# Designs tried in a protein design run: peptides against a protein of PDB entry 3T7K. Part 34

Target 1, 248 residues: chain A of PDB entry 3T7K
Amino acid sequence: KAEKILARFNELPNYDLKAVCTGCFHDGFNEVDIEILNQLGIKIFDNIKETDKLNCIFAPKILRTEKFLKSLSFEPLKFALKPEFIIDLLKQIHSKKDKLSQININLFDYEINGINESIISKTKLPTKVFERANIRCINLVNDIPGGVDTIGSVLKAHGIEKINVLRSKKCTFEDIIPNDVSKQENGGIFKYVLIVTKASQVKKFTKLINDRDKNETILIVEWNWCVESIFHLNVDFTSKKNVLYQKK

## One batch from the design tools (peptide; made by RFdiffusion4, then SolubleMPNN)

Design b1_p11_5_s2 (from b1_p11_5, 7 letters changed)
Fold by OpenDDE base, seed 2:
Structure b1_p11_5_s2 (fold): chain B 248 residues (1-248), chain A 11 residues (1-11)
Amino acid sequence: as target 1 above (248 residues)
Amino acid sequence: VKKEDEELPDS
């Protein structure tokens, strides 16, 4: 069926998209539309797998979903597009009235607001955002909204190698792991990095660390600190936004 | 909504 529909076009674009969707297309696509999209070089996957070499995300806007956050870790993310790209594309293809010899849809007209070329360019870097920030090992409280598995998975996608889950009520100093990174000469390494949810945890962990390791560097942040770092593909250590405690 | 499509809470 798709071949008959596409036969009216003299040339078909190859968009070379391997995409996931978030915040759109909840009902999926019909078999004909999937086949049409596949013939145009658009493959839509249900879930993120590294083996699929995903390079695109469809979303109506910047979202705080696992899929959206992980899409910024694609190597590279080529396009972050609004769902209207697919809608307009399929509409043009299914249109019987337009004697269009060619599909005239430009990907750049459908970019998600706030995902600019500066962000896209950073996805071409050989390192991940937290790797560049010298954050390899973190401590994550077990009571974090969204769950440690989802949050941990996002953080790992962005270069955090080790996530230590802290039982906030029962943990001791010995349960806190150091951020074991080789001293790069040019500074900014925190020995202890923690993601917490409340002020009582800040007080607890700062006391535990300072009582046992008085002169060490500590960074305690909220989840939003990680999200903002991902959305910008840059860690800004000069910003106090979403930083609960910092000791340099 | 799939878990992967749920917006993670604001902190």
Scores: peptide ipSAE 0.618, ipTM 0.962, DockQ to the pose 0.874
Fold by OpenDDE base, seed 1:
Structure b1_p11_5_s2 (fold): chain B 248 residues (1-248), chain A 11 residues (1-11)
Amino acid sequence: as target 1 above (248 residues)
Amino acid sequence: VKKEDEELPDS
């Protein structure tokens, strides 16, 4: 069926998109439309797998979903597109108007607002955002909204190698792991990096660390600090936004 | 909504 529909076009684009969707297309696509998209080089996957070499995300806007946050770790992310791209594409293809010589849809007209070329270009870097920031090992409180598995998965996609889950009520100093990175002379490396949810946790962890390791560097942030760093593909250590405690 | 499509909370 798809072949008969597409035979009306003299030339078919190959978009070379391997995509996931988030915040759109909850009902999926019919079999004919999936076949059409596949013939146009658009493959939509249900879940993110590294083996699929995903290069595209469909979303109506910037979202704080696991899929959206992980899409910024694609190598590279080629396109972040609004769902209207697929809608308009399928609408043109299903149009009964006479021999359309070409599909006239520009991918750049469907870019998600706030995902600019500067962000896309950073996905071509050989390093991940937290790797570039010298953040390898973090401590994450177990009561974080969204769950440690989801948040941990996003953080790992962005270059955090080790996530230590802290039982906030029961943890001691010995439960806190150092951020094991080579001391660079000019880089503000934090020995202890923690993601917390409450002011009481800040008080607890700062006391535990300062009582046992008085001269060490500490960074305590909210989850939003990580999200903002991901959305910009840059860690801004000059910003105090979402930083709960910092000791240099 | 799949877990992967749930918006993570604002902290």
Scores: peptide ipSAE 0.620, ipTM 0.962, DockQ to the pose 0.865
Fold by OpenDDE base, seed 4:
Structure b1_p11_5_s2 (fold): chain B 248 residues (1-248), chain A 11 residues (1-11)
Amino acid sequence: as target 1 above (248 residues)
Amino acid sequence: VKKEDEELPDS
């Protein structure tokens, strides 16, 4: 059926998109439109899998969804596009009026606001954002909104190798893992990195660490610190935003 | 909404 619809075009673009959607297309696509998109080199996947070599995200704007956050870890993310790209494309293809010899849709006209070439370029780097920041092992409180699995999955996609889940009420110093990174010459290396939800946790963990491992470097942040770091594909250690405790 | 499409809460 799609072939008959596309036969009216003399030339078909190959967009070479392997995409996921978030915040749009909740009802999915009909079989004909999926086939049309596939013939145009647009393959939409339901979920993120590393094996699919995803290179595109469709979303109306920057979102704090697992899919959107993980899309910034694609290798590379080639395109972050508004859903209007697909809408306008399908609309043009289904239009009966114009003997359109060609599909005239430019991907660059549909970029998500705030995902610029500077962000896209960073997805071509051989390292992930937290890897570049010398953050490999973190401690995550078990009561984090969104759940440790989702948040942990996002963090792992961005170069966190080990996530230690802390039972905030029962944990001791021995339950806290160090961020085991080689001392590199350039950059703030924190021996202990923690993501917490409450000021009481900051007080608890700072006390536990300072009492048992004096003079060590500590970074305690909110989840928003991670999100901002992902959205910028850069960790700004000079910013105090979303930092609850820092000891250098 | 799928879990993967839920916006993670502001901290």
Scores: peptide ipSAE 0.620, ipTM 0.962, DockQ to the pose 0.861
Fold by OpenDDE base, seed 3:
Structure b1_p11_5_s2 (fold): chain B 248 residues (1-248), chain A 11 residues (1-11)
Amino acid sequence: as target 1 above (248 residues)
Amino acid sequence: VKKEDEELPDS
């Protein structure tokens, strides 16, 4: 069926997209449209798998979904596109009126606002955002909104190797893991990195660490600190935004 | 909505 629909075009583009969708296309696509998209070099996957070598995300805007956050870890992310790209493409293809010999849709016209070339270029770097920031091991409170599995999965996609889940009410100093990074010459290394949800947790963990190890460096942040770091593909240690406690 | 498509809350 798709071949008959596409036969009216003298030349077909190859977009070379391996994509996931978030915040759009909840009902998926019909079989004919999937076949059409496949012939145009557009493959849409339900879930993120490293083996699929995903290079694209469809979303209406920047979203705080697991899929969107993980898409910024693609190697590289080539395109972050609005769903209107697919909508307009399929609309042109299904149009019987247009004696269109060619599909005239440019990917660059459908970029998601706020995902610019500077962000895309950072996805070509050999390191992940938290790896570049010398953050390998973190402590995460068990009562984090969104759940430790989802949050942990996003953080791991961005270069955090070890996530220690803290039972906030029951944890002791011995339950807190250090951020074990080799001394790189030019980076502020925090020995203890924690993601917390409440001011009471900040007070608890700062006391536990400072009472046992007064000379150590501590970074305590909100989840939003991680999100902002992911959206920019850069950790700004000069910013106090979403930093709850910092000891250098 | 799949869990992977749910927006994570603002902290």
Scores: peptide ipSAE 0.620, ipTM 0.962, DockQ to the pose 0.863

Design b1_p11_5_s3 (from b1_p11_5, 8 letters changed)
Fold by OpenDDE base, seed 1:
Structure b1_p11_5_s3 (fold): chain B 248 residues (1-248), chain A 11 residues (1-11)
Amino acid sequence: as target 1 above (248 residues)
Amino acid sequence: IKKEDLELPDV
């Protein structure tokens, strides 16, 4: 069926998209449309796997979903596109107008607002955003909304190697792991990095660390600090936004 | 909605 539909075009583009969707296409695609997309070099996957070499995300806008956040870790992310790209493409292909010799859809017309070429270019870097920021090991509170597994998986996709989950009510100083990175001369390396949800946790962890390791550097942030860093593919250590405590 | 498509909290 797809071949008969596509036979109306003299030339077919090969988009070379390996994509996931988030915030769109919840009902999926029919078998004919999947086959059409496959013949155009558009493969849509249900889940993110490194082996699939994903290079595209479909979403209506910037979203705080696991899929969207992880898509910014693709190597590279080639395209972040609105679902209207697929909708308009399929509409054009299913159109009975005999005169369509070519599919005239420009991918760049469907870019997600706020995912610009500067963001796309950073996905070509050999390092991940938190790796570039010298954040290798973090402490994450166990009561974080969204769950430690989801949050942890996003952080790992962006270069955090080790996530230590803290039982906020019962943890001691010995439960807090250091951010084990080599001291670079010019970069403010934080020995202790923590993601917390409550002011009481800030008070607890700052006391525990300062009582036992008085002269060490501490960074305590909200989850939103990580999200903003991911959306920009850059950690801004000059910003106080979503920073709960900082000791240099 | 799949877990991977849920908006993570603003916290």
Scores: peptide ipSAE 0.665, ipTM 0.971, DockQ to the pose 0.858
Fold by OpenDDE base, seed 3:
Structure b1_p11_5_s3 (fold): chain B 248 residues (1-248), chain A 11 residues (1-11)
Amino acid sequence: as target 1 above (248 residues)
Amino acid sequence: IKKEDLELPDV
């Protein structure tokens, strides 16, 4: 069926997209449209798997979804596109107008606002954002909204190797893991990195650490600190935004 | 809506 529909075009583009969708296309695509998209080099996957070598995301805007956040870890992310790209493409293809010589849809006209070439270029770097920031091991409170599994999965996609889940009410100093980073590259190394949700946790963990390890460096942040770092593919250690406690 | 498509809280 798709071949008959596409036969009216003399030339077909190959977009070479391996994509996931978030915040759009909840009902998926019909079989004919999937086949059409496949013929145009557009493959849409339900979930992110490293084996699929994903290079694209469809979303209406920047979103705080697991899929969107993980898409910024693609190697590289080639395109972050609005769903209107697919909508307009399929509309043009299904149009009953006479022999169109070519499909005239430019990917660059459908870029997601705020995902510019500067962000895309950073996805070509050999390192992940938290790896570049010398953050290898973190402590995460167990009561974090969104859940430790989802948040942990996003953080791992961006170069955090070890996530220690803290039972905020029951944890002791011995439950807190150090951020074991050997290389003093040009970024501040924090011995203890924690993601917390409440001011009471800041007070608890700062006391536990300072009482037992008085001279060590501590970074306590909100989840939003991680999100902003991901959206910019850069950790700004000069910013106090979403930083709850910092000891250099 | 899949869990992977839910917006994570602004916290």
Scores: peptide ipSAE 0.667, ipTM 0.971, DockQ to the pose 0.848
Fold by OpenDDE base, seed 4:
Structure b1_p11_5_s3 (fold): chain B 248 residues (1-248), chain A 11 residues (1-11)
Amino acid sequence: as target 1 above (248 residues)
Amino acid sequence: IKKEDLELPDV
């Protein structure tokens, strides 16, 4: 069926998109439209799997979804596009008007606001954002909104190798893992990195660490610190935004 | 809405 619809075009673009959607296309696509998109080199997947070599995200804007956050870890993310790309493409293809010789839709016209070339370029780096920041091992409180699995999955996608889940009410110093990274000359390495939700946790963990491991470097942040770091594909250690405690 | 499409809390 798709072949008959596409036969009216002399040339078909190959967009070479392996995409997921978030915040759009909740009802999916009909079989004909999926086939059309596939013929145009657009493959849409339901979920993110590393094996699929995803290179594209469709979303109306920057979103704080697991899919969107993970899309910034694609290797590389080639395109972050508004759903209007697909909408306009399918509208043009289904249009009964005159023999359109070509599909004239430019991917660059549909970029998500705030995902610029600078962000896209960083996805071509051989390292992930937290890897570049010398954050390998983190401590995550078990009461994090969104859940430790989702948050942990996003963090792992961005180069955190080990996530230690802390039972905030019962944990001791021995439950806190160090961020085991080799001393690099030019980067602030924090021995202890923690993501917490409450001021009481900051007080607890700072006390536990300072009492048992004096003079060590500590970074305690909110989840928003991670989100902002992901959205920029850069960790700004000079910013105090979303930093609850820092000891250098 | 799938879990993967839920906006994570602003915390």
Scores: peptide ipSAE 0.668, ipTM 0.971, DockQ to the pose 0.866
Fold by OpenDDE base, seed 2:
Structure b1_p11_5_s3 (fold): chain B 248 residues (1-248), chain A 11 residues (1-11)
Amino acid sequence: as target 1 above (248 residues)
Amino acid sequence: IKKEDLELPDV
């Protein structure tokens, strides 16, 4: 069926998109539309797998979903597009107007607001955002909203190698892992990095660390600190936004 | 809605 529909076009674009969707297309696509999209070089996957070499995300806007956050770790993310790209594309293809010899849809007209070329360019870097920030090992409280698995998976996609889950009520100093990074000459390295949810945890962990390791550097942040870092593909250590405690 | 499509909390 798709071949018959596409036969009216003299030339078909190859968009070379391997995409996931988030915040759109919850009902999926019909078989004909999937086949059409495949013929145009658009492959839509249900889930993110590294083996699929994903390079695109469809979303109506910047979202705080696991899929959206992980899409910014694609190597590279070529396009972050509004679902209207697919909608308009399929609408044009299904149009019975005989005179359309070519598909005239420009990907750049469908960019997600706030995902600009500066963000896209950073996805071409050989390192991940937290790797560039010298954050390799973090401590994550077990009571974090969204769950440690989802949050941990996002953080790992962005270069966190080790996530230590802290049982906030029962943990001791020995349960806290250091951020074991080689001393790079020019970058502020925090020995202890923690993601917490409440002020009582800040008080607890700062006391535990300072009582046992008085002169060490500590960074305690909210999850939003990680999200903002991902959305910008840059860690801004000058910002106090979402930083709960910092000891340099 | 899939877990992967749920917006993570603003915290």
Scores: peptide ipSAE 0.667, ipTM 0.971, DockQ to the pose 0.875

Design b1_p11_5_s4 (from b1_p11_5, 7 letters changed)
Fold by OpenDDE base, seed 5:
Structure b1_p11_5_s4 (fold): chain B 248 residues (1-248), chain A 11 residues (1-11)
Amino acid sequence: as target 1 above (248 residues)
Amino acid sequence: ISKEDQELPDV
């Protein structure tokens, strides 16, 4: 059926998209439309898997979903597109206008607002955002909204190798892991990096660390610090935004 | 909506 629908076009584009969707297409696509998209080099996956070599995200806007946040870790993210790309594409293809010899949809016209070329270019870097920031091992409180698995999965996608989950009420200093990174000459290395949700946790962990390891560097941030870092694909250590405690 | 499509909290 898809072949018959596409046969009216003398030339078909190959978009070479391996995509996931978030915040759109909740009901999926019918079998014919999936086949049409496949013939145009657009493959949509339900979930993110590294093996799929995903290069595209469909979303109406920048979202704080696991899918969207992880899409910024694609190698590279080639396109972040509005769902209207697919809608308009399928609309043109299903159009009964006899005179459509060619599909005239440029994917560059459907870029998600706020995902610019500067962000896209950073996805071509050989390193992930937290890797570039010398953040390898973090401590994450177990009571984080969204859950440690989801948050941890996003952080790992962006170059955090080890996530230590802290039971905030019961943890001791010995439960806190150091950020084991080689001292690079240029860059702020924090020995202890923690993501917390409450001021009481800041007080607790700051005390535990300073009492046992007084001269060490500490970075305590909220989840939004990570989100902003991901959205910019850059860690700004000069910003105090979403930083709860910093000791250099 | 799948877990992967839920917006993570603003915290």
Scores: peptide ipSAE 0.688, ipTM 0.973, DockQ to the pose 0.880
Fold by OpenDDE base, seed 1:
Structure b1_p11_5_s4 (fold): chain B 248 residues (1-248), chain A 11 residues (1-11)
Amino acid sequence: as target 1 above (248 residues)
Amino acid sequence: ISKEDQELPDV
């Protein structure tokens, strides 16, 4: 059925998209439309798997979903597109107008606002955003909204190797792990990096660390610090936004 | 909405 529909076109593009969707297409696609998309080189997957070599995200805008945040870790992310790309594409293909010579849809017209070429270019870097920032090991409070598994999965996708979950009420200094990175001369490496949700946690962890490991470097941030770093694919250590405590 | 499509909290 898809072949008969596509036979109206003299030439078919190959978009070479391996995509996931977030914030759109909750009901999926019908079998004919999936077949059409497949013939155009558009493969849509339900979930992110490294083996699928995903290179595209469909979303109406920048979202704080696991899928969206992880899409910025694709190697590379080729396109971040609005769902209107698929909608307009299928609409053109299903149009009963006689011999259309070509599908006339430009992918760049459907770019998600805020995911520009600068962001896309950073996904081609050999390192992940937190790796570039010398953040390898973090401490994460167990009561973080969204859950430690989801948050941890996103952070790992972006180069954090080790996530230590802290039981905020019961933890001691011995439960806090150092960010085990080699000291580079010119880069302020934080020995302790923590993601917390409450001011009481800041007070607790700063006291524990300062009492037992005096004069060490500490970075305590909100989850939003990580999100902003991911959305920009850059860690800005000069920014105080979403930083709860910093000791250099 | 799947867990992967839920917006993570703004915190």
Scores: peptide ipSAE 0.688, ipTM 0.973, DockQ to the pose 0.868
Fold by OpenDDE base, seed 3:
Structure b1_p11_5_s4 (fold): chain B 248 residues (1-248), chain A 11 residues (1-11)
Amino acid sequence: as target 1 above (248 residues)
Amino acid sequence: ISKEDQELPDV
């Protein structure tokens, strides 16, 4: 069926997209449309797997979903596109107008607002955002909204190697892991990095660390600090936004 | 909505 539909075009583009969708196409695509998209070099996957070499995301806007956040870790992310790209493409293809010579849809017209070439270019870097920031090991409170598995998975996609889950009510100083990073010449290394949700946790962990390890560097942030860092593919240590406690 | 498509809280 797809071949017959596409036979009216003299030339077919090859978009070379391996994509996931988030915040759109919840009902998926019918078999004919999947086949059409495949013939145009557009493959849509249900879930993110590293083996699939994904290079594209479809979303209506910047979203705080696991899929969207992980898409910024693709190597590289080539395109972040609005769902209207697929909608307009399929609409043009299903149009009964005789003899369309070519499909005239430009990918660049469908970019997600806020995901510009500066962001895309950073996905070509050999390092991940938290790796560049000298954050390897973090402490994460167990009561974080969204769950430690989802949050942890996103953080790992962006270069966190070790995630220590803290039982916020029961943990002691001995449960807190250091961020074991070799001294790079030009970067402030925080010995303790923690993601917390409550002011009471800030007070608790700050006290535990300062009582036992008085001279060490501490960074305590909200989840939003991580999200903003991912959306910009850069950690801004000069910003106090979403930083709950910092000791240099 | 799958877990992967759920918006993570603003916290």
Scores: peptide ipSAE 0.687, ipTM 0.973, DockQ to the pose 0.856
Fold by OpenDDE base, seed 4:
Structure b1_p11_5_s4 (fold): chain B 248 residues (1-248), chain A 11 residues (1-11)
Amino acid sequence: as target 1 above (248 residues)
Amino acid sequence: ISKEDQELPDV
């Protein structure tokens, strides 16, 4: 069926997109449209797998979904596109009126607002955002909204190697893992990095660490600190935004 | 909405 529909075009573009969708196309695509998209070099996957070598995200805007956040870890993310790209493309293809010899859809016209070339360029770096920030091991409270699995998965996609889940009510100093990074000359290295949800946790963990491991560097942040770092593909250690406690 | 498409909390 798709072949017959596409036969009216003299040339077909190859977009070379391996994509996931978030915040759009909840009902999926019909079999014909999937076949059409595949013939145009657009493959849409249901979930993110490293083996699929994903290079594209479809979303109406910047979203705080696992899919969107992980898309910024693609190697590289080539395109972050609005769903209107697919809508307009399929609309043009299904149009009976236009003896269109060619599909005239430019990917660059459908860029998601806020995902610019500066962000895209950073996805070509050999390192992940938290790796560049010298954050390899973090402590995550077990009561974090969104769940430790989802949040942990996003953090791992962005270069955190080890996630230690803390039972906030029962944990002791011995349960807190250090961020084991080699002292590099340039950059904020924190021995203890924690993601917490409550001021009471800040008080607890700062006390536990300061009582047992005096004069060590501590960074305690909200989840939003991670999100902002991902959205910018850069950690700004000069910003106090979403930082609950910092000891240098 | 799948877990992967749910917006994570603003916290």
Scores: peptide ipSAE 0.687, ipTM 0.973, DockQ to the pose 0.872

